# Designs tried in a protein design run: peptides against a protein of PDB entry 3H8D. Part 36

Target 1, 122 residues: chain A of PDB entry 3H8D
Amino acid sequence: DMKRQQRFFRIPFIRPADQYKDPQNKKKGWWYAHFDGPWIARQMELHPDKPPILLVAGKDDMEMCELNLEETGLTRKRGAEILPRQFEEIWERCGGIQYLQSAIESRQARPTYATAMLQNLL

## One batch from the design tools (peptide; aimed at target 1 R76 G79)

Design b2_p19_7_s1 (made by RFdiffusion4, then SolubleMPNN; from b2_p19_7, 10 letters changed)
Fold by OpenDDE base, seed 4:
Structure b2_p19_7_s1 (fold): chain B 122 residues (1-122), chain C 122 residues (1-122), chain A 19 residues (1-19)
Amino acid sequence: as target 1 above (122 residues)
Amino acid sequence: as target 1 above (122 residues)
Amino acid sequence: SVAERLAQIQAALDKLPDY
């Protein structure tokens, strides 16, 4: 339950249009994931050319990574795992608190470590 | 304008979890796109393990392919381009008419060849 | 799209070295 290990990951991606450009012309996006135990709780994407995307379990299941943590292979990628604060700082800046709160209030959010923490904070 | 060439494409994708499985264990999803000239007008995704996803320009810009048609390389992929009816048949079966109509009525849909055709049909 | 995003993520993962 809330004893599940919380793990956070970040990986860069390059837009398809930039894939074959010179390095100086490749705008990097960032994919972030928060796993509550084996299952994703929150996800966000920072894109170089569009607004951030925020996603929470329950509400956005169809748009989030469907793989469990082990299946993603993220734990085995050097440099992919980040500190909780490294995730939360970006989450907060992108309005993640309001987004998750709204999902809770609308009964769309699946209970996770993230929803629990928010409810304790508010 | 409405003289823009309408082009339709379909490509398969395999779920990340199935990527390294044997061929018999790779469930194939289908990605469909309708381009109104260089820009996407409609997109849909048929998944093996979840409901179809319907997307229309204006309403769903953040979740649709951000590349113009040329940038996608779809025109250069053998077998990717499909007939209009091959797209529309699936679109209709998935409730695309109602989805697009609702987007128009809520003023979320960007005017495209698709919105024009629907308005002529209704 | 979701499919495109997943593909991007998988591609990104493939570029990262393993431990």
Scores: peptide ipSAE 0.164, ipTM 0.526, DockQ to the pose 0.324
OpenDDE base, seeds 1, 2, 3, 5: peptide ipSAE 0.154, 0.152, 0.150, 0.025; ipTM 0.544, 0.539, 0.548, 0.524

Design b2_p19_7_s2 (made by RFdiffusion4, then SolubleMPNN; from b2_p19_7, 9 letters changed)
Fold by OpenDDE base, seed 1:
Structure b2_p19_7_s2 (fold): chain B 122 residues (1-122), chain C 122 residues (1-122), chain A 19 residues (1-19)
Amino acid sequence: as target 1 above (122 residues)
Amino acid sequence: as target 1 above (122 residues)
Amino acid sequence: SREERLAQVQAALNELPDY
């Protein structure tokens, strides 16, 4: 049901290799998630020194967060929730439309709000 | 179609009576809007010295913003867009659930994302 | 790896304040 609430989250992370470096030498990445109701639909990671990671439900389940939204605790973390466009702008810039489109065409994507919206866009 | 993008906005306003007073004597109100796709679904106003105003599409069209979302320029105003919960928390606190429910029961409310969500909640 | 990414996310969450 496309009446499910769409919620987007972003949190910073530090690479394991930088965990114990001086603060000025810790390069920050960003972890993003789109939840379609209680379940993740898309995940995205921006890294300081490697290509972005784009993940979509169905295709990339083994690489994505396996917790439902409530289990993540994201809804209880101040500053974690972001506007839809704050996710989509980065998603688009990283080639997410093409990535999701390819996942749909290859029959790998699970139907989500994201797949439905892309079908409306094209 | 409930696949329409739900967007929420908030801007401050100063009462006409306070426009030319000293800044310290200008009481600020808050204007809120929920857009279901391009069209407004709910409007809400918090005033410094009178009761909140709650408005829903269909019932209160003559009192609500008549511009579509793009015409408002809200999408281009930095800081105007807010998270859904930032609207809903105030809506709920002001009795918006009961107001919308009454509008549905009286057959005055136009079907929107908000009416559909309320029907799912109850 | 997925495990490493999830661990990073959890660590990051633990550093953020709750509502």
Scores: peptide ipSAE 0.079, ipTM 0.604, DockQ to the pose 0.673
OpenDDE base, seeds 2, 3, 4, 5: peptide ipSAE 0.031, 0.077, 0.078, 0.031; ipTM 0.569, 0.602, 0.609, 0.575

Design b2_p19_7_s3 (made by RFdiffusion4, then SolubleMPNN; from b2_p19_7, 10 letters changed)
Fold by OpenDDE base, seed 4:
Structure b2_p19_7_s3 (fold): chain B 122 residues (1-122), chain C 122 residues (1-122), chain A 19 residues (1-19)
Amino acid sequence: as target 1 above (122 residues)
Amino acid sequence: as target 1 above (122 residues)
Amino acid sequence: SREERLAQIRAALDKLPDY
């Protein structure tokens, strides 16, 4: 059912090593999630000092958030929800299209809105 | 094809009668649009001194924006795009669910993402 | 590790205030 609501979220995180440092010494990372209905379809992490991490459902389940959307509480956190394009712009910049495409071609990706959309565009 | 991207926009407008008044005498209205892919599905107007206006595709085509999404330039206006819930909250508050439902039942609404979603929920 | 990363995300979620 591709009628499921697509929702996107972004939250900051501070590295454990920086947790107790002064604010100016805390390097902020960003955690992104795409939910296809209640279930996560894509996850992305931006870090200040290492390459971005891209994750897609099916292939990377064990490394992705295991909570459904409601369980995350993201929908109740002010400022967490972002526009689709705010997610996609970063996703594209990080090579997410190629990453997801590869996961589809290798038969590792489970079907999501993201896989369907990509297959529409290609 | 319910895989089309759903995008929502909000822009302020000043009434023609207030255009040349001092800023304190300009009452701001708000124009909302829901685009189902390239085509408008719903439009909504909030006015400071009259009831809100709700419009749905098929029924109200002549009163709605006639431009496709790209032609509007909305996607290029910073701050114009809003979250789905920012639209839906106002839509619901203004009686939009009932308005769209009535348009469906009277066979005036053309099929859109909005009509499909409403029919899913009812 | 993935476990540490996931724990970090969970912690980040908990730190953000609700509405």
Scores: peptide ipSAE 0.096, ipTM 0.609, DockQ to the pose 0.629
OpenDDE base, seeds 1, 2, 3, 5: peptide ipSAE 0.095, 0.094, 0.091, 0.021; ipTM 0.607, 0.602, 0.606, 0.576

Design b2_p19_7_s4 (made by RFdiffusion4, then SolubleMPNN; from b2_p19_7, 10 letters changed)
Fold by OpenDDE base, seed 1:
Structure b2_p19_7_s4 (fold): chain B 122 residues (1-122), chain C 122 residues (1-122), chain A 19 residues (1-19)
Amino acid sequence: as target 1 above (122 residues)
Amino acid sequence: as target 1 above (122 residues)
Amino acid sequence: SRQERLAQIQAALDKLPDY
């Protein structure tokens, strides 16, 4: 329920295509995740040379991390956990509110902390 | 309700008695706060030469910050906001769980996110 | 794909130090 702990994570990634290129040619992206309790609620990917990817639970399950929070190991990685606002600021800039709203309206979004917060906002 | 944003802050302080002493003789303490939405739920003070102070809403209102979160300006101070676990780790080490539990059992604690979480833990 | 994303995540995690 709404008592579940909300935790946010960010890690850098290098595109598979750049993995074996020289360091100066490896473009860095950022992988973000919001976990509502043990399960992912939102995922976001910032890419150096393509539009950001926004994903929400229910709608985008097949494209999102399927591991629970503990299984990811994110909680055990130093520097991976970020403040909620550090996620939300990017989410908002990337049009995440509109994306999630659309998923709710189309009945594709699974209820999460994120959907509940959006309903409070609007 | 449980949808309120939980935010945690930490700032250093110098004891009033040390305020005008030489820098090498100013002992640093740490002031911590947990805000459940706009209002403080828990406060904690780490002192260099006396026991930590633990405070919970309802019981210790007269000793806690009376400003709402926005009025404190904490959200606008770089480096003040901390991760929940950075608060909770110190809270737990200082006996905060027992302190809050005691306040609940004595009917002194105001219901907050913190009291709800403790009820989930026990 | 999910598999590709998971692989990327795992690879990224492996580069970060543990607590």
Scores: peptide ipSAE 0.115, ipTM 0.585, DockQ to the pose 0.643
OpenDDE base, seeds 2, 3, 4, 5: peptide ipSAE 0.109, 0.111, 0.114, 0.112; ipTM 0.579, 0.582, 0.589, 0.586

Design b2_p19_8 (made by RFdiffusion4)
Pose (drawn by RFdiffusion4):
Structure b2_p19_8 (pose): chain A 119 residues (1-119), chain B 122 residues (1-122), chain P 19 residues (1-19)
Amino acid sequence: KRQQRFFRIPFIRPADQYKDPQNKKKGWWYAHFDGPWIARQMELHPDKPPILLVAGKDDMEMCELNLEETGLTRKRGAEILPRQFEEIWERCGGIQYLQSAIESRQARPTYATAMLQNL
Amino acid sequence: as target 1 above (122 residues)
Amino acid sequence: SYLEELFRPEEEMEELPDL
């Protein structure tokens, strides 16, 4: 029913902007948009646990801008293939995280919940 | 979900003559494919030593890869699949819009998602 | 639109922040 689009933004800690390149620890931010709305958000950090977020339970913590208002379709190198998102998501325990939110009625139905519930 | 049937692939390549040269002397080219479901709708090749090759379904059937998407194994090849814009950027810089527009005007281009997309643009 | 995104000129595209 809707187009699935995935984005990735590599980032460094604000405290690392003026250190030498070898001292800049990198992280990655990810987003899965189910149409205009974000279904899953993922953050890999060099200094703390991975942040896994799903629509519904984590609306407060997730990016609140829809796809058009982010400008992500405009940024070069930002969009990634579905497998590039899914591989990282699975290695972070994302399947169990989304399943747990589904069973406890904390998950808003999206293309992502439909995929886990099907298989 | 005609858009979900669209799949794009890129294979960087070098000539055999450059196989054992230093990495800086390996003149790379790129082969591209746009699959509209099981069949190749557009094929594109950037070469280090000759003009770019642009091919469209219908007009260029003899010159294009004859295998369908499953027969190629491209969906199973790591790093081969690319986003639509990665194909479109190169296709445009090669004169692909003019090439596809002409094939449509000469009615040589077989209707595909690519011809449908160019027509919605015009 | 999605169509416009595919045919948008490259000079109108934005860059990600440097690392």

Design b2_p19_8_s1 (made by RFdiffusion4, then SolubleMPNN; from b2_p19_8 with Y2D R8M M13L D18E)
Fold by OpenDDE base, seed 1:
Structure b2_p19_8_s1 (fold): chain B 122 residues (1-122), chain C 122 residues (1-122), chain A 19 residues (1-19)
Amino acid sequence: as target 1 above (122 residues)
Amino acid sequence: as target 1 above (122 residues)
Amino acid sequence: SDLEELFMPEEELEELPEL
């Protein structure tokens, strides 16, 4: 459970609406994921022209990656894997602590490594 | 225990004998460490002109880093922290699996995350 | 999947010591 490997990934994305625009008009975003073992625990999207999107397991399952880690192919994408701190630094700056805390308090969050670690810090 | 954060680091080193030589004559090595929570579990040294050195906790304590992770300042050195796979790939290539296995079999290895993971793979 | 629309450009090889 808390022995599961915690793995973090980031990949750039172009918004669907920009996908067929000229390269100059394609705004680059960043998609981040935290996997607690095979399943996603947290997801985050940095957009160039709107607020960041924060998503947590249990609450936001329908908006998060539905694939298990192996199915995503992220572990096989060169440069996709990032250090825990590279995720957490952005998560913290985007208000992820408060977002996850609120999801725990509202009983919307599924228990994950992320929920357990937050409860150890508070 | 198996909940402790596993963190990996690498830093370049110059051999003491080369430290005061001309820059052209300084041979660069690489020092690697795996920390199981605050304490080192594995250490590895890549040398440009001799075989790699592999060290495991319990067996090689006197040749390994004696500082806890916080005392090393590695967590504060930009670019020192590496992904688990960046350590494990080199560890595997250097015969680290066999080295750790032999240390376990001889009862020289201290139990660490590394010893536990190896026993799960064998 | 939204993930299928995401891409990762090839990053430069990090300098690793040769064995």
Scores: peptide ipSAE 0.023, ipTM 0.555, DockQ to the pose 0.061
OpenDDE base, seeds 2, 3, 4, 5: peptide ipSAE 0.022, 0.020, 0.020, 0.018; ipTM 0.548, 0.552, 0.567, 0.569; seed 4 fails the geometry check

Design b2_p19_8_s2 (made by RFdiffusion4, then SolubleMPNN; from b2_p19_8, 5 letters changed)
Fold by OpenDDE base, seed 3:
Structure b2_p19_8_s2 (fold): chain B 122 residues (1-122), chain C 122 residues (1-122), chain A 19 residues (1-19)
Amino acid sequence: as target 1 above (122 residues)
Amino acid sequence: as target 1 above (122 residues)
Amino acid sequence: SELDELFMPEEELEELPAL
C-alpha cells in the first residue's frame, strides 16, 4: 500500500565493550531503519571496525528490529528521525540497491515500499 | 499518484524594507513548501507582523511558487529540506486542515497527495 | 532488545519556527 507513511531513523550506538571507556575511546556506530508504515522494511548498521550490515524485510527478519514503529519509541526520540535521502545516500553507498535487488530476484524479499520503488527504478 | 515523493522545505526571508537595517531590526519570516513530486501542493508563510498565509494547489496557484522543484534549487540548499512533521505541525497550528478541507469542498483544490491524505483522515 | 543498547546523543533543541 503506497499510502503507508515511509519514515526513516538513525541512532548512534556504542559497543558494549566500550561502554565504560573514556569518551575518546568509545567508537560510535550508527543504526538506520526504514519503516514502511508500522513495519520495518530496511535496516542498516554502520560499524567503526567492520563492514556495514544491510538487512531487508523477508530475507533478514530474524536479524532486524522485531518491534513495530510505535513500540520502538523512535518517533518520540528527538533527532532520531531523518530525511529519506539521509537514509538512501548511505544505503546506496553501502551497496543497498544491489543487496535488495538480489533479495527480490531470489524471492527472499517481502514486498515493501522499498521493493516497489526498486522495481520502478529498474 | 501515491508513488510521488513528498518533500518539504523551509526557508527564512527578510522583508525588503528590512534588507538594509541592522541585524537586530531584520524581522525574519519563514516560507514553507510541500512538493508532491515536482509540483507544489501546499505553501505557507509565517510573517513577523501579520497572520500566516496558507496556500493550496488549484485554489491559490497564482500566489504559490510557480517553479517545479528542480527549478527552485531547494534540493541543493543546505538545511532547506525538512521532515514532513516539521511542516505538518505548523500547518495544523495555522489552520491548514480546515483551509484545505474548505478548498476541497468548494472544488477549488487540485487533487494532490495533500488532498488525498485529508480525505483519508475525514 | 537491540534498541535498548542504542542511545541518542543529547542534541540541543532545534529552534523551530513558531507562530
Scores: peptide ipSAE 0.024, ipTM 0.564, DockQ to the pose 0.046
OpenDDE base, seeds 1, 2, 4, 5: peptide ipSAE 0.023, 0.023, 0.023, 0.022; ipTM 0.576, 0.558, 0.543, 0.577; seed 1 fails the geometry check

Design b2_p19_8_s3 (made by RFdiffusion4, then SolubleMPNN; from b2_p19_8, 5 letters changed)
Fold by OpenDDE base, seed 1:
Structure b2_p19_8_s3 (fold): chain B 122 residues (1-122), chain C 122 residues (1-122), chain A 19 residues (1-19)
Amino acid sequence: as target 1 above (122 residues)
Amino acid sequence: as target 1 above (122 residues)
Amino acid sequence: SDLDELFMPEEELEELPAL
């Protein structure tokens, strides 16, 4: 049902390799998630020193958050929820449209709000 | 199409009666809007000294913003866009669910994302 | 979970735009 609530989240992370460095030497990454109802539809990671990671449901399930939205606690974490456009702008800049399109064309993407919106865009 | 983008906005306003008062004596209200795609679905006004105003498409068109979303310039106004829950929390507190429900039951509400979501809730 | 390891303190979260 495309009437499911679309919710977007962003949290910073520190790389394992920087975990015990001085605070000034810890490079921050950003973890993003799009939930289509209770389940993740897209995930994205911005790293300080490597290419962004783009992940879509169906194709990348093993690399994505396997918790439902309530289980993540993200809805209860102040400052974690972001506007849809705050996700989409970064997604677009990172080539997310092409990534999702390729996953649809290869029949690897699970149908989500994101796949449906892309089909409306193209 | 319930796949339209749902966007929510909030801006402060000063009452006409306070327009030329000293800044410290101007009471601020809040104007809220929910856009279902390019068109407004719900409008809400929080006033400093009178009851909140709730408006829904179809029923209250003459009292609501008649501009499409792009024409409003709200998408270009920094700080105007809010999270869905920032609208819904106030809407719920002001009796918006009952107001919209009554508009549906009386056949006055135009079908929108908001009417569809209420039908899923009840 | 992998997500739990990613959670940073609230003070490190970016604030949403406000008026």
Scores: peptide ipSAE 0.022, ipTM 0.561, DockQ to the pose 0.049
OpenDDE base, seeds 2, 3, 4, 5: peptide ipSAE 0.021, 0.022, 0.022, 0.022; ipTM 0.522, 0.560, 0.560, 0.566; seed 2 fails the geometry check

Design b2_p19_8_s4 (made by RFdiffusion4, then SolubleMPNN; from b2_p19_8 with Y2E R8M M13L D18P)
Fold by OpenDDE base, seed 1:
Structure b2_p19_8_s4 (fold): chain B 122 residues (1-122), chain C 122 residues (1-122), chain A 19 residues (1-19)
Amino acid sequence: as target 1 above (122 residues)
Amino acid sequence: as target 1 above (122 residues)
Amino acid sequence: SELEELFMPEEELEELPPL
């Protein structure tokens, strides 16, 4: 249902490999999520020392958040929720349009708000 | 189309009657808008000395912003765009659910994302 | 969850500029 609320979140993360390092050696990344209603539609990770990770529902489910939105507690984390454009601007810069398009064309993408909007844009 | 982007804005305003008064006598209000794609779906005005004004598309078109979203320049005003919840929290507190419901029941409301979501909530 | 292990402390999230 395209009536589902679209919500976007951003949180900083520390890489698992850096969690037990000295604070000055912990590299800060940014984890982004788009939820189409209760379920994740897109995920993105900005890393300081590697290319962005782009993930889309249906294709990358094994690498994406498996929790529903309420289970994540993101809606209760102060400063975690972001404007749609704050996600989309980074998504676009990271090649997210092409990534999602390729996932649609390969029949790997699950239908989401994101897939539907991309089809309207093209 | 329920695929339209839902965007919310808030700007401070000075009442027309106070525009030419001394700065200390200018009462600051807050103007809120919900755009369902390019067109306004809901408008709300918080005033310091009178009840909130609630306006819904179809019923209150003559009192609402008649410009499309791009014409308003709101998307280009830094700090004008707000999260959906920042609008909805105030809308709910001001009795916006009942106001919109009454507009639907009286057949005065134009179909919008807001009317569709209210019907899903009830 | 793996996601919870990645989350920074809430105190660090509060330093993020408000939207």
Scores: peptide ipSAE 0.027, ipTM 0.630, DockQ to the pose 0.066
OpenDDE base, seeds 2, 3, 4, 5: peptide ipSAE 0.025, 0.024, 0.026, 0.025; ipTM 0.619, 0.622, 0.628, 0.630

## One batch from the design tools (peptide; aimed at target 1 Y32 E89)

Design b2_p20_1 (made by RFdiffusion4)
Pose (drawn by RFdiffusion4):
Order: C-alpha cells, then sequence, then structure tokens
Structure b2_p20_1 (pose): chain A 119 residues (1-119), chain B 122 residues (1-122), chain P 20 residues (1-20)
C-alpha cells in the first residue's frame, strides 16, 4: 500500500568535532519509512548499546518528522537499500525487539510488523 | 507497486589488459541494468576507452543481455544492487533521456516502467 | 563519468536535528 524507503546517516559525537581524524569514533543512524511515516529507527553508537525504536512504543523517542519534512530524499548518499537496513537491524536483535513490542500490544501496525507476523 | 517491480544493478569492471596492473592504472568501467519485473528495460555501460553504450527494450533487444532477472543471479550478488537514482544520474549524464525520448517518438521503445516514467514527466 | 556514490561522510548536524 505504501512505498518503503530506508536511510542511513553516519555520525560522530559532538565532542569529537575538533579532534584528529583517528580519534573520531563513528556511529550510524538509520530510518525505515513506511510511506510518509517512520516505522523503525536504529542507532549504532561507539560508546553505548544500540538504540532500537519502533512506531507506537517509541513514538516519543523517534524522529517526529515525516519523510518530506526531513529532506532525506534530497541528501546525497543518505538512502540505502532494504537489505542494508535489515542486516544491521537483525544483528542488533531487532527481530526480537519488534516481536516483543507486538506481543505486548505496544507496536503500531506497519509494513515492518506485517513482515514479522507473516513469517 | 509497479515501483516495487523495478530493480537496478551496477557491475564495475576492468578490461582484461588491466587485470594485473597497479590499482591506479586499472581503468574502470561500469555496467548497469534496470529490470522492469523479470525483463531488462534499460541497459547502460560506461567504458574507459570508447563511447557510453545506452540500450532500451524493443529498439535494442539484440544488443542487450538476454537473461531475465532470476537467470542472472544479480539479486544474489553482493553489492550489485543500486538505488534508482544511482542509475538515473548516470543515465541522464549519458543523454539517456534524449535517447529514450527518441525511441518513444520513433515508436521503437517497448512500453516499460521507464517509458511510462518519462511520459509522466512530460 | 563516474558512478553515483552509495555512501556519505558523517553528518552529525543532521543527526542531531533529526534526534531533536
Amino acid sequence: KRQQRFFRIPFIRPADQYKDPQNKKKGWWYAHFDGPWIARQMELHPDKPPILLVAGKDDMEMCELNLEETGLTRKRGAEILPRQFEEIWERCGGIQYLQSAIESRQARPTYATAMLQNL
Amino acid sequence: as target 1 above (122 residues)
Amino acid sequence: IEPAPSTMEPDTALYERLRS
């Protein structure tokens, strides 16, 4: 019913902006948009646990801007294929995280919940 | 979900003559494919030593890869799949819009998602 | 003609904006 779009933003800690390149520890921010709305958000950090977020349970913590008001479709190198998102998501325990949210009635139905519930 | 049937692929390549040259002397080219479901709709090649090759379904059937998407194994090749914009940016810089527009005007281009997209643009 | 890139350099400013 809706177009699935995935984005990735590599980032460094604000405290690392003026250190030499070898001292800049990198992380990656990810978003899965189910149409205009974000269904999953994922953050890989060099200094703390991975942050996994799903629509519904984590609305407060997730990016609140829809796809058009982010400008992500306009940023070069930001969009990624579905597998590039799914591979990282699975390695972070994302399947169990979304499943747990589904069973405890904390997950908003999205293309992502439909995929886990089907298989 | 016509858009979901669209799949794009890129294979960087070098000539055999450059196989064992230093990495800085390996003149790379790029082969591209746009699949509209099981069939190639557009094929594109950037070459280090000759003009770019632009091919569209219908007009260029003899010159294009004859295999369908599943026969190629491209969906199983690591790093081969690209986003639509990665194909379109190169297609545009090669004169692909003019090439596809002409094939449509000469009615040589077989109707595909690519011809449908160019027509919605016009 | 070079290919379109598939990656980007770190963009903390955009990350912080989206995380706000």

Design b2_p20_1_s1 (made by RFdiffusion4, then SolubleMPNN; from b2_p20_1, 6 letters changed)
Fold by OpenDDE base, seed 1:
Structure b2_p20_1_s1 (fold): chain B 122 residues (1-122), chain C 122 residues (1-122), chain A 20 residues (1-20)
Amino acid sequence: as target 1 above (122 residues)
Amino acid sequence: as target 1 above (122 residues)
Amino acid sequence: IEPAPTSMEPDQELVERLQS
């Protein structure tokens, strides 16, 4: 329900092809996740050389983290947790509102805190 | 309702008596606030030379911030917003759970996200 | 005061695990 804790996380990643290159040649991306209680509601990836990837629960489950929050270890990783707005700002810039709206309209989105908040926003 | 955004803030303050003293003689305290949507739900003050002050909506309204969140300018103050756990950790250490519980039991607490979460915790 | 901490160091293994 809406009483579930909403928590957001961000970690940098390096493209597989760049992993063993010199540091100056490693392009950094960013992996984001929104957890609605123990389960992921949204995932997002900022890539240095391709469009952002937006993923929402129900629609994109097979491409999203399938571990619960505690299993991820994100809550124990120093610097991983971010403020809600730090996620939402990027989400909004990447077209996340429209993406989630489309997933709701197509009946592909699983109900989450994110889907509920979008209904309040529109 | 439970869909309201929960946001937490912290800013340092200097005691009035120390405001014009040399920097090394200014004792720093910390002012904390939890906003349940636009309105304050909890306030907390860490003082360098006296016990922490805990305040909850309904009971302590006259001692708490009476501005809505937007009016405070806290969302626009760089470094003011903190993670929920950064507030809760101090709140818990200061006896905030017991303080809020007592306010609920005495029917002095206004229902907030904080009161709802406490019911889930107990 | 300082803002809330953010992720600064790469953690590729964690990302890969979380993406699988």
Scores: peptide ipSAE 0.037, ipTM 0.618, DockQ to the pose 0.402
OpenDDE base, seeds 2, 3, 4, 5: peptide ipSAE 0.030, 0.028, 0.035, 0.024; ipTM 0.607, 0.608, 0.628, 0.612

Design b2_p20_1_s2 (made by RFdiffusion4, then SolubleMPNN; from b2_p20_1 with I1L S6T T7S A13E Y15V)
Fold by OpenDDE base, seed 2:
Structure b2_p20_1_s2 (fold): chain B 122 residues (1-122), chain C 122 residues (1-122), chain A 20 residues (1-20)
Amino acid sequence: as target 1 above (122 residues)
Amino acid sequence: as target 1 above (122 residues)
Amino acid sequence: LEPAPTSMEPDTELVERLRS
């Protein structure tokens, strides 16, 4: 149902290896998620020292958040929710459009709001 | 047209009297706006030393932003755009629901997305 | 009546919980 609410979240994190370093030495990563209703549609991670990770529902289910939105607690974490564009800008920069397109073409993607939007854009 | 995009913005302001004071003495206020498409529907101001100001289209036009959204440049100001809930939470705390309701009942409010939502909620 | 912070402290534990 395309009437499901689309919500986006971002959380910074520190690598395990940097956990006990001084703040100036804690290189920050960013975890992103797009929820299509209660279920995650896309996930993305920015790392300070390796390529970004892009994940799409259907194809990457085993690597993506397994909790529904309510279970995550993200809606209750102040500052976690972001605007759609704040997600999409990074998604696009990281090659997310092509990644999702490829997943659709190979029939690996589960239909989501994201797949629908892409198929309208193309 | 209820299909108009609803966008919300927040920017800090400093009182004129504090303009030339040291940063620690510049008491910060917050200016909020809700745009229903290109036109402002609600405006709100939080002040450090006086009650909040609530304004609704139709009733308070002479006190509200006179620029359309594009003219404001808010969409191009980094960090200015906020989530709907970030506006609504403050709006509600400040008595905005009752303020808008009163404006509707007195036929002072111009129809907006905000008036429609309120009339659906009541 | 204050706006939410525009920055967040890292929450690695939360991220790890959200990962599969």
Scores: peptide ipSAE 0.344, ipTM 0.600, DockQ to the pose 0.634
OpenDDE base, seeds 1, 3, 4, 5: peptide ipSAE 0.343, 0.344, 0.343, 0.343; ipTM 0.599, 0.597, 0.604, 0.622

